# Designs tried in a protein design run: peptides against a protein of PDB entry 7C96. Part 79

Target 1, 73 residues: chain A of PDB entry 7C96
Amino acid sequence: PVIPDDFRCPISLELMKDPVIVSTGQTYERTCIEKWLQAGHGTCPKTQQTLTSTVLTPNYVLRSLIAQWCEAN

## One batch from the design tools (peptide; made by RFdiffusion4, then SolubleMPNN)

Design b2_p26_1_s3 (from b2_p26_1, 21 letters changed)
Fold by OpenDDE base, seed 2:
Structure b2_p26_1_s3 (fold): chain B 73 residues (1-73), chain A 26 residues (1-26)
Amino acid sequence: as target 1 above (73 residues)
Amino acid sequence: KEKEEKEKKEFEELKKKQEEYKKLKE
């Protein structure tokens, strides 16, 4: 079935399993954004805005929505 | 059309980032 765009990581374009929110409000797959940061990048991949923090906050709401979608599809 | 242009640029930049990440992930 068609995967909602908001359920895909902007970087990997794959269905997110562990979505996390960065300081800019954008959500990415944890592993993807962690590797991005570890590579020395200090910007948001999608918006190119400078990250004010490297803290990654789990997006539990989205995770739940994705889980529900996966169960139904 | 200005918004479209900006969105287009954003998309192009994102694609570049995706490519960079892909290479990094390899």
Scores: peptide ipSAE 0.136, ipTM 0.641, DockQ to the pose 0.068
Fold by OpenDDE base, seed 5:
Structure b2_p26_1_s3 (fold): chain B 73 residues (1-73), chain A 26 residues (1-26)
Amino acid sequence: as target 1 above (73 residues)
Amino acid sequence: KEKEEKEKKEFEELKKKQEEYKKLKE
């Protein structure tokens, strides 16, 4: 089945398994954004806005929605 | 150094995908 765009990581373009929210409000796959940050980048990959924090907050709502979709498809 | 090379390649691949994303959303 076709994966909804909102369920894909902006970096990997793959279905997110562990979506996390950055300071700009954008969501990415944890592994992807961590690699981005570890490389020394301090901006949001999608918006290029400067990150005010490197804290990654789990997007539980999206994670649940993706899980439900995966279960149904 | 092989480990470092692999990590660099993985990151470059992510960047390529990210650029593809930007193009797709334009």
Scores: peptide ipSAE 0.130, ipTM 0.621, DockQ to the pose 0.185
Fold by OpenDDE base, seed 1:
Structure b2_p26_1_s3 (fold): chain B 73 residues (1-73), chain A 26 residues (1-26)
Amino acid sequence: as target 1 above (73 residues)
Amino acid sequence: KEKEEKEKKEFEELKKKQEEYKKLKE
């Protein structure tokens, strides 16, 4: 089945397993965005907006939706 | 439309970021 676009990490383009929300509201795979930040980047890959914080908040809602989708497909 | 142009540019920039990340991940 076709993976919903919202379930794919904007960076890896893979189905997210540990989605996290950045300060801009965009969601990425934790590992991907962490590596991005560790590389010295301070912007949101998708929007190019400067991140006001490096805090990554787990997107539990999306994680749940993805889990449900995976179980159904 | 303007919205479409913004989306197009965003997509192009994201592609660049994806490629940059791909290289970084190596």
Scores: peptide ipSAE 0.205, ipTM 0.698, DockQ to the pose 0.065
Fold by OpenDDE base, seed 4:
Structure b2_p26_1_s3 (fold): chain B 73 residues (1-73), chain A 26 residues (1-26)
Amino acid sequence: as target 1 above (73 residues)
Amino acid sequence: KEKEEKEKKEFEELKKKQEEYKKLKE
């Protein structure tokens, strides 16, 4: 079945397994955004906005939605 | 050095995927 766009990481374009939210409100796969930050980037990959914080907040709601979708498909 | 090279390759792959995303959204 077609994977909803909201379930794909903007960086990898793959189904997210551990989605995290950055300061701009965008969500990415944890591994992807961590590598991005480790590379020295201080911006949001999708919006190019400067990150006000490097804290990564787990997107529990999305994680749950993705899990439910995977179980059903 | 081996870990460093592996990390570089992983980053390059990440950048390529990111670029594909940018093109898709254009």
Scores: peptide ipSAE 0.157, ipTM 0.638, DockQ to the pose 0.176

Design b2_p26_1_s4 (from b2_p26_1, 14 letters changed)
Fold by OpenDDE base, seed 3:
Structure b2_p26_1_s4 (fold): chain B 73 residues (1-73), chain A 26 residues (1-26)
Amino acid sequence: as target 1 above (73 residues)
Amino acid sequence: SAKAAAEQQAHAELAAKQEKAAAARA
């Protein structure tokens, strides 16, 4: 089945397994955004807005939705 | 600066990757 766009990481373009939210409100796969930050980049990959914080907050709601989708498909 | 240029390049590459993938799925 086709993966919903909202479930794909903007960086890897693959189904997210450990989605995290950045300061701009966008969600990415944890490993992808960590690599982006480690490369010295300080902006949001999706919007190019400057990140006001490097804190990554787990998106538990999205994680649950993705898990439910995977179980049904 | 070198840092700013590198980040701009990263954004350009990401955008190209996303567009190519979107076209392939259309």
Scores: peptide ipSAE 0.645, ipTM 0.905, DockQ to the pose 0.822
Fold by OpenDDE base, seed 4:
Structure b2_p26_1_s4 (fold): chain B 73 residues (1-73), chain A 26 residues (1-26)
Amino acid sequence: as target 1 above (73 residues)
Amino acid sequence: SAKAAAEQQAHAELAAKQEKAAAARA
């Protein structure tokens, strides 16, 4: 089935397994955004806005929604 | 700076990847 846009990581373009929220409010797959930050980049991949923090907050709501979608599909 | 240039390049590559994928889904 087609992966909902909100469930796809903006970097990998694949279904997110461990979604995390950055300071701009955008959500990415943890592994992808960590690699982006490790590369020395300080902006949001999707919006190009400067990140005010490098803290990654787990998006539990989205994780749950994705899990429910996976069970149904 | 080299850092800024590298990040700009990363954004360009990501944008290209996203555009290509979007076109493929259309």
Scores: peptide ipSAE 0.647, ipTM 0.906, DockQ to the pose 0.804
Fold by OpenDDE base, seed 1:
Structure b2_p26_1_s4 (fold): chain B 73 residues (1-73), chain A 26 residues (1-26)
Amino acid sequence: as target 1 above (73 residues)
Amino acid sequence: SAKAAAEQQAHAELAAKQEKAAAARA
């Protein structure tokens, strides 16, 4: 089935398994954003805005939405 | 959208964590 854009990581373009949000309010797959940060970047991949923090917080609600979609598809 | 709402919730949580951390360093 076609994966909704809202459930795809902006970086990998794949279905997010462990979605995490960054300081700019954008959500990415944990592995992807961690690699981005490890590469020395301090900006948001999607918006190019400077991150005020490199802390990542799980997007629990989105994770649930994705789970619901996976159950139906 | 559903994603937008989800991001608002998650972002609020992140902001709270950052605020707590900042307070601890004060």
Scores: peptide ipSAE 0.597, ipTM 0.883, DockQ to the pose 0.021
Fold by OpenDDE base, seed 5:
Structure b2_p26_1_s4 (fold): chain B 73 residues (1-73), chain A 26 residues (1-26)
Amino acid sequence: as target 1 above (73 residues)
Amino acid sequence: SAKAAAEQQAHAELAAKQEKAAAARA
């Protein structure tokens, strides 16, 4: 089945497994955004807004929604 | 700066990747 847009990582374009929220409020797959930051980039991949922090907050709500979707599909 | 240019290029590449994928799903 087609993966809902909100469940796709903006970087990998794949279903997120460990979604994390950045300072701009956008959500990415943890490994993807970590690599982006390690590359020295300081902006949000999706919006190009400057990141005010490198803290990554787990998006447990989305993780749960994705898990439910995976179980149903 | 070189850093800024590299990041701008990264954004361009990401945008291109996203566009290609979107077209494939259309």
Scores: peptide ipSAE 0.646, ipTM 0.905, DockQ to the pose 0.815

Design b2_p26_2_s1 (from b2_p26_2, 13 letters changed)
Fold by OpenDDE base, seed 1:
Structure b2_p26_2_s1 (fold): chain B 73 residues (1-73), chain A 26 residues (1-26)
Amino acid sequence: as target 1 above (73 residues)
Amino acid sequence: VTLEESYSLSPEELQKWLEEKEKEAA
């Protein structure tokens, strides 16, 4: 089945397993955004906006939605 | 460009890469 765009990481383009929200409000796969930050970048990959914080907040709502989708498909 | 290499790209270069990958995935 077709994976909803909102369930795909903007970087890997794959179904997110551990979605996290950055300061700009965008959501990425944790491992993907962590590698981006570790590489020394301080911007949001998708929007190019400067991150006000490097804190990554788990997107529990999205995680739940993805889990539900996986169960149904 | 591989996914690993994408992390070393500038935001601008990454955006171009992402756009191409998105088109390929569509």
Scores: peptide ipSAE 0.098, ipTM 0.641, DockQ to the pose 0.805
Fold by OpenDDE base, seed 2:
Structure b2_p26_2_s1 (fold): chain B 73 residues (1-73), chain A 26 residues (1-26)
Amino acid sequence: as target 1 above (73 residues)
Amino acid sequence: VTLEESYSLSPEELQKWLEEKEKEAA
């Protein structure tokens, strides 16, 4: 089945399992963005905007939507 | 460029990589 673009991590392009939201509002797979930050980067990979915070907020809604999609497909 | 290597790229280089991957996946 075709995976919705909004369900793919901008970095890995894979279906997200643990989506997290960064300060810019973009959502990434937790492991991907953590590695990016750990590498010393302080910008949003997709938008290149400077992150105002390094806090990663779990995107529970998206996680649920992805789970529902997986169950249906 | 692999995903692992992408983490060490600059934002500019990453953007180019993302564009290439997006086209590749299209």
Scores: peptide ipSAE 0.079, ipTM 0.600, DockQ to the pose 0.835
Fold by OpenDDE base, seed 4:
Structure b2_p26_2_s1 (fold): chain B 73 residues (1-73), chain A 26 residues (1-26)
Amino acid sequence: as target 1 above (73 residues)
Amino acid sequence: VTLEESYSLSPEELQKWLEEKEKEAA
């Protein structure tokens, strides 16, 4: 079935396995956003907003929702 | 632009890339 947009990483456009939240509130696949940050960027890829922090917070709720969706589909 | 190359793009360039990919995926 079609993967819900909210379950896809804005960068890879693939189903997120390890979703993390950035300071802007956007969620990305950990690997994707880490590479972006490691490249020296300090903005949110999707919104272009400057990140107030480079801390990545695991989005456990979304991870759980994705897991549930995967089980059902 | 490949996914790998996207990480080296400027925020502005990435935004354009994302828009294109999103459009392409739709």
Scores: peptide ipSAE 0.081, ipTM 0.606, DockQ to the pose 0.913
Fold by OpenDDE base, seed 3:
Structure b2_p26_2_s1 (fold): chain B 73 residues (1-73), chain A 26 residues (1-26)
Amino acid sequence: as target 1 above (73 residues)
Amino acid sequence: VTLEESYSLSPEELQKWLEEKEKEAA
């Protein structure tokens, strides 16, 4: 089965295992966005908007949806 | 360009790289 685009990290293009939300509202795989931030970037990879914070919030809803999809496929 | 190298790219360069990877993976 084909992985839904909304379930793939915009950076790695792989199924997200630990999705986190950045200040712009976009979601990424935790490890991917952390590496991006550590590289000195202050913008959102997907939208190029400036990040107002480096806080990463777990996207529990998406994590659950992905888990349900994995169980069915 | 590798995935690791993509983290050091600018957002613009990253987007171009992602577009190429999507076509390659198709």
Scores: peptide ipSAE 0.089, ipTM 0.615, DockQ to the pose 0.702

Design b2_p26_2_s2 (from b2_p26_2, 14 letters changed)
Fold by OpenDDE base, seed 2:
Structure b2_p26_2_s2 (fold): chain B 73 residues (1-73), chain A 26 residues (1-26)
Amino acid sequence: as target 1 above (73 residues)
Amino acid sequence: VTLEESYSLSPEELQEWLKEQEEKAR
């Protein structure tokens, strides 16, 4: 089945397993965004907006939605 | 939401970047 675009990481373009929200409100796969930050980038990959914080907040709602979708498909 | 400016990376470019990082890790 077709994976909803909102369930795909903007970086890997793959189904997210551990989605996290950055300061800009965009959500990424944890591993991907961590690599981005570790590479020295201080901007949001998707929007190029400067990150006001490097704190990553787990997107539990999306994680649950993805899990439910996977179970149904 | 996507910033369409000269300094932004497209989804494909971001994916290529990720692949490059993963290869460097090996």
Scores: peptide ipSAE 0.401, ipTM 0.789, DockQ to the pose 0.072
Fold by OpenDDE base, seed 5:
Structure b2_p26_2_s2 (fold): chain B 73 residues (1-73), chain A 26 residues (1-26)
Amino acid sequence: as target 1 above (73 residues)
Amino acid sequence: VTLEESYSLSPEELQEWLKEQEEKAR
């Protein structure tokens, strides 16, 4: 089955397992964005916008949608 | 939404960067 683009991490390009939202509103795989931040980056990988916060918010809705999609496929 | 001006890594560069990080983790 074809994985929806919105379900793929912009960094890894793989199906997200633990999607988190950054201050810019973009969603990434937790592991990927954490590595990015730990490397000292203060920008959003996809939009290149400066992050106003390094807080990562779990995207529960997307996580559920991905889970439902995986069950159906 | 991706910006054209380069202030961060491009999708391709992000892939390479991630690979390097994963390699270092081994």
Scores: peptide ipSAE 0.377, ipTM 0.781, DockQ to the pose 0.091
Fold by OpenDDE base, seed 3:
Structure b2_p26_2_s2 (fold): chain B 73 residues (1-73), chain A 26 residues (1-26)
Amino acid sequence: as target 1 above (73 residues)
Amino acid sequence: VTLEESYSLSPEELQEWLKEQEEKAR
């Protein structure tokens, strides 16, 4: 089945397992964005907007939607 | 919202970068 684009991490392009939201509102796979930040980047990979915070907020709604999709497919 | 032309790395380059990071971690 075709994986919805919204369920793919903008960095890895793989189905997200632990989606997190950055200060710009974009969502990424936790491990991907953590590696990006660890590399010294202070911008959002998708938009290049400067991050006002490095806090990563779990996207529980998306995580649930992805889990439901996986169970149905 | 996307700014592909203004990325530090293009989507393809980001994937390659990630692969490199993952390999280093292994």
Scores: peptide ipSAE 0.355, ipTM 0.779, DockQ to the pose 0.074
Fold by OpenDDE base, seed 4:
Order: structure tokens, then sequence, then C-alpha cells
Structure b2_p26_2_s2 (fold): chain B 73 residues (1-73), chain A 26 residues (1-26)
């Protein structure tokens, strides 16, 4: 089945397992964005906007939606 | 707010970057 674009990490392009929201509102796979930040980047990979915070907020709603999709496919 | 064709790195470049990071970690 075709994975909805919103369920794919912008970095890995894979189905997200632990989606987290950055300060810009974009969502990434936790491990991917953590590696990005650890590499010294201070911008959002997708929007190029400067991150006002390095806090990563779990996107529980999206995680649930992805789980439901996986269950149906 | 999202960029259609402009990223810090292109989708393909981000993929390659990620692979490089993962390889370095191993």
Amino acid sequence: as target 1 above (73 residues)
Amino acid sequence: VTLEESYSLSPEELQEWLKEQEEKAR
C-alpha cells in the first residue's frame, strides 16, 4: 500500500515510528531530527527556518493515525 | 511555511546525509 506523505519522515522518507514536532511545526522521526541537531544544525530541514527551540514534542495524534493506518494495511 | 522544492537539503540529499550519519555510527 502507498504510504501517505504526511506519515513519512521528511528526512528518512520512511513511515514514522516516533514522530516529533519541532518549533516550526514540522514533524520528523525522532532519531532523524536528533541526528540533525547533533550535527550542529539549527534550522528546520524542510522549511529552512531557524529553530527557536530544540525541544522535540511527541506527535501522539500522528503516531495514533499511523498505527491505525498500519492496522488497516 | 513549508518549501515546495527548497530545503536545508533536498529530500534526496537528506536521505544521503542520513545514510552517511548512520554509517559513521557503525
Scores: peptide ipSAE 0.377, ipTM 0.784, DockQ to the pose 0.086

Design b2_p26_2_s3 (from b2_p26_2, 13 letters changed)
Fold by OpenDDE base, seed 5:
Structure b2_p26_2_s3 (fold): chain B 73 residues (1-73), chain A 26 residues (1-26)
Amino acid sequence: as target 1 above (73 residues)
Amino acid sequence: VTLEESYSLSPEELQKWLEEQEKKAR
């Protein structure tokens, strides 16, 4: 079935399994954004805004919603 | 552009890539 846009990582364009929120409020797949940061970047890929922090906050609600969607579809 | 290549892009290049992907998806 069609995957909701909010469930897709802006970088990989794939269904997120471990969504995390960056300082700009944008959500990405953990592995994707970690690779971006490890490459030496300090900006948000989607918005180009400078990150005020490199801390990644797990988006538990979204993770649960995605898991529920996967079971139902 | 592959996902692996996108990680090697500059922020500006990645932004352009993302925008192009979104356009293609429509």
Scores: peptide ipSAE 0.079, ipTM 0.595, DockQ to the pose 0.810
Fold by OpenDDE base, seed 3:
Structure b2_p26_2_s3 (fold): chain B 73 residues (1-73), chain A 26 residues (1-26)
Amino acid sequence: as target 1 above (73 residues)
Amino acid sequence: VTLEESYSLSPEELQKWLEEQEKKAR
């Protein structure tokens, strides 16, 4: 089945398992964005906007939607 | 809100970058 684009991490392009939201509102796979930040970047990979915070907020809604999709497919 | 293109790196470039990071970790 075709994976919805909204379920893919903008960095890995793979189905997200632990989606997190950054200060810009964009969602990424946790491990991917952590590597990005660890590399010294202080911007959002997708928008290049400066992050006002490095706090990563779990996207529970999306995580649930992805889990449901995986179960159905 | 989501964007089709990255202002920092293209989707393909970001993926390649990630692959390189993963190789370093292995």
Scores: peptide ipSAE 0.422, ipTM 0.805, DockQ to the pose 0.070
Fold by OpenDDE base, seed 1:
Structure b2_p26_2_s3 (fold): chain B 73 residues (1-73), chain A 26 residues (1-26)
Amino acid sequence: as target 1 above (73 residues)
Amino acid sequence: VTLEESYSLSPEELQKWLEEQEKKAR
């Protein structure tokens, strides 16, 4: 089945397993964004906006939606 | 460009890479 665009990590382009929200509001796979930050970057990969914080907030709603989608497909 | 290589790219380079990947994913 076709994976909804909102369920894909902007970096890996794969179905997110542990989606997290950055300060810009964009959501990424935790592993992907952590590697980006660890590489020394302080911007949002997708939007190029400067991150006001490096805190990663779990996107529980999206995580749940993805899980439900996986069960149905 | 591999995913690992993308992490070492500058934000601008990554953005270009992402755009190209998105086109391929359509």
Scores: peptide ipSAE 0.050, ipTM 0.562, DockQ to the pose 0.899
Fold by OpenDDE base, seed 4:
Structure b2_p26_2_s3 (fold): chain B 73 residues (1-73), chain A 26 residues (1-26)
Amino acid sequence: as target 1 above (73 residues)
Amino acid sequence: VTLEESYSLSPEELQKWLEEQEKKAR
């Protein structure tokens, strides 16, 4: 089935397993955004906005939605 | 403008970047 765009990581373009939210409100796969940050980048990959924080917040709601989608498909 | 800000990558380019990083880690 077609994966909803909101369920895909903007970096890997794959279904997210551990989605996290950055300061700009965008969500990425944890491992992807961590690599981006570790590379020294201080911007949001998707929006190019400067990150006000490097804190990554787990997107539990999206994680649950993805899990539900996977279960149904 | 910083070099980082000049790195406006599309999702596909971001994917390629990630793949290259993975290759370097091997």
Scores: peptide ipSAE 0.203, ipTM 0.697, DockQ to the pose 0.092

Design b2_p26_2_s4 (from b2_p26_2, 14 letters changed)
Fold by OpenDDE base, seed 4:
Structure b2_p26_2_s4 (fold): chain B 73 residues (1-73), chain A 26 residues (1-26)
Amino acid sequence: as target 1 above (73 residues)
Amino acid sequence: VTLEESFSLSPEELQEWLKKKEAEAK
């Protein structure tokens, strides 16, 4: 089935498995955003806003929603 | 451009790349 846009990582465009929220409020796949940060970038890939923090917060709600969606489809 | 190579792009270049990839996926 068609993957909801909110369930796809803005970078990989794939279904997120470990979604994390950055300081701008955008959500990415952990692996993708970590590589982005490790590459020396300090901005949000999607919005280009400067990150006020490099802390990544697990998006447990989204993770659960994705899991439920996968189970139903 | 691969996903790995995309990490070396500037924010502007990344957005252009993403838009292109998204268009190709449709």
Scores: peptide ipSAE 0.181, ipTM 0.740, DockQ to the pose 0.774
Fold by OpenDDE base, seed 2:
Structure b2_p26_2_s4 (fold): chain B 73 residues (1-73), chain A 26 residues (1-26)
Amino acid sequence: as target 1 above (73 residues)
Amino acid sequence: VTLEESFSLSPEELQEWLKKKEAEAK
């Protein structure tokens, strides 16, 4: 089945398992964005906007939607 | 360009890479 674009990490292009929201509102796979930050970057990979915080907030809604999709497909 | 290599790119370069990869995935 085709993975919905909103369910794919912008970086890995894979189905997100642990989606997290950055300060810009964009969502990424936790491991991907953490590696990006650890590499010394302080911007949002997709938008290039400066991150006002490095805090990563779990996207529970999306995580649930992805889980439901996985169960159905 | 691999995912690992992408982390060495500048934000601008990464964005371009992401757009390219996304287009290829569709």
Scores: peptide ipSAE 0.227, ipTM 0.753, DockQ to the pose 0.915
Fold by OpenDDE base, seed 3:
Structure b2_p26_2_s4 (fold): chain B 73 residues (1-73), chain A 26 residues (1-26)
Amino acid sequence: as target 1 above (73 residues)
Amino acid sequence: VTLEESFSLSPEELQEWLKKKEAEAK
């Protein structure tokens, strides 16, 4: 089945396994956003907004939704 | 452009790359 766009990382375009939320509220795959930050970038890849923090918050709700979708498909 | 190379792009260049990649994926 077609993967919902909200379940795909904006950077890799792959199904997210460890989704995390950045300060702008956007969600990315942990590995992808960490690499972006390590490269010295201080903006949100999707929105280009300046990040007010480098803290990454696990998106447990989305992680659960993705798991449920994978189980059903 | 590979995924790893994309991390060295500017935000503007990344957006262009993502748009092209997404269009080609469909």
Scores: peptide ipSAE 0.308, ipTM 0.790, DockQ to the pose 0.776
Fold by OpenDDE base, seed 1:
Structure b2_p26_2_s4 (fold): chain B 73 residues (1-73), chain A 26 residues (1-26)
Amino acid sequence: as target 1 above (73 residues)
Amino acid sequence: VTLEESFSLSPEELQEWLKKKEAEAK
């Protein structure tokens, strides 16, 4: 089945397993955004906005939605 | 551009790459 766009990491384009929210409100796969930050970048990959914080907040709601979708499909 | 190489891109270049990939995925 077609994976909903909101369930795909903007970077990897794959179904997110550990989605995290950055300060701009965008969600990415944890591994992907961590690599981006470790590379020395301080901006949001998708929006180019400067991150006010490098804290990554788990998107539990989305994680749950994805899990439910995976079970149904 | 590979996923690995994407991390070496500038924010602007990455955004362009992301837009392209997103369009291709649809």
Scores: peptide ipSAE 0.240, ipTM 0.755, DockQ to the pose 0.908

Design b2_p26_3_s1 (from b2_p26_3, 17 letters changed)
Fold by OpenDDE base, seed 1:
Structure b2_p26_3_s1 (fold): chain B 73 residues (1-73), chain A 26 residues (1-26)
Amino acid sequence: as target 1 above (73 residues)
Amino acid sequence: DEEEKRRKEEEEKKKHAQEILEQIAK
């Protein structure tokens, strides 16, 4: 079935397994955003906004929604 | 139409995503 856009990482465009929220409120797959940050970037890939923090917060709500979707599909 | 608009949006997302991936790969 069609994967909801909100369930796809803006970078990999794949279903997220470990979604994390950045300071701009955007959510990415942890591995993707970590690679971006490790490369020395300080901006949000999707919005190009400067990150006020490099802290990555697990998006448990989305993770749960994705898990539920996967179970149903 | 809406389908075409959706298609264009999807293409833009793919292009941007690829651009980011290329930068990460550096």
Scores: peptide ipSAE 0.477, ipTM 0.817, DockQ to the pose 0.821
Fold by OpenDDE base, seed 3:
Structure b2_p26_3_s1 (fold): chain B 73 residues (1-73), chain A 26 residues (1-26)
Amino acid sequence: as target 1 above (73 residues)
Amino acid sequence: DEEEKRRKEEEEKKKHAQEILEQIAK
């Protein structure tokens, strides 16, 4: 079925399995954003806003919602 | 129309995503 836009990583465009939140509030697949940061970038890929922190916070709510969607579809 | 708008927005998302992936691949 059609994957909800909010469940897709802005970079990979695939269903997120380990969603993490950056300082701008955007959520990405952990592996994708880590590679972006490791490449020396200090901005949010989607918004181009400068990150105030490189800390990645697990998005537990979204992770749960995605899991529920996967179970139902 | 709305369908055309949606299609264009999705194409822009794909183009931007590809741009990011190219940056990561370097």
Scores: peptide ipSAE 0.473, ipTM 0.816, DockQ to the pose 0.854
Fold by OpenDDE base, seed 5:
Structure b2_p26_3_s1 (fold): chain B 73 residues (1-73), chain A 26 residues (1-26)
Amino acid sequence: as target 1 above (73 residues)
Amino acid sequence: DEEEKRRKEEEEKKKHAQEILEQIAK
């Protein structure tokens, strides 16, 4: 089935397995955003805004929604 | 027209994603 846009990482464009939220409120796949930050970037890939923090917060709500979708499809 | 607009938006998202991936790969 067609994967909902909200369930796809803005970078990989694939279904997120470990979604994390950055300081701008955007959500990415953990591995993708970590690689971006490790490369020396301090901005949000999607919005280009400067990150006020490099802390990555797990998006448990989205993770649960994705899991439910995967079971139903 | 609306469908075409949606297609173009998806294309832009793909291009931007590709751009980010290329920077990560460096």
Scores: peptide ipSAE 0.473, ipTM 0.815, DockQ to the pose 0.846
Fold by OpenDDE base, seed 4:
Structure b2_p26_3_s1 (fold): chain B 73 residues (1-73), chain A 26 residues (1-26)
Amino acid sequence: as target 1 above (73 residues)
Amino acid sequence: DEEEKRRKEEEEKKKHAQEILEQIAK
């Protein structure tokens, strides 16, 4: 079925398995954003805004929503 | 129309995603 846009990583464009939130409020797949940060970038890939923090916060709400969606589809 | 707009938006997202992936690969 069609994957909701909010469930896709802005980088991989795939269904997120481990969504994390960056300081700008955008959510990415953990693996993708970690690679981005490890490459030396300090900006939000989607918005190009400078990150005030490189801390990645698990998006448990979204993770739950995705899990529910996957279970139903 | 709206469908074309949606398609173009999707293409832009794909293009941007690809650019990011390219930078990660560096």
Scores: peptide ipSAE 0.474, ipTM 0.817, DockQ to the pose 0.905

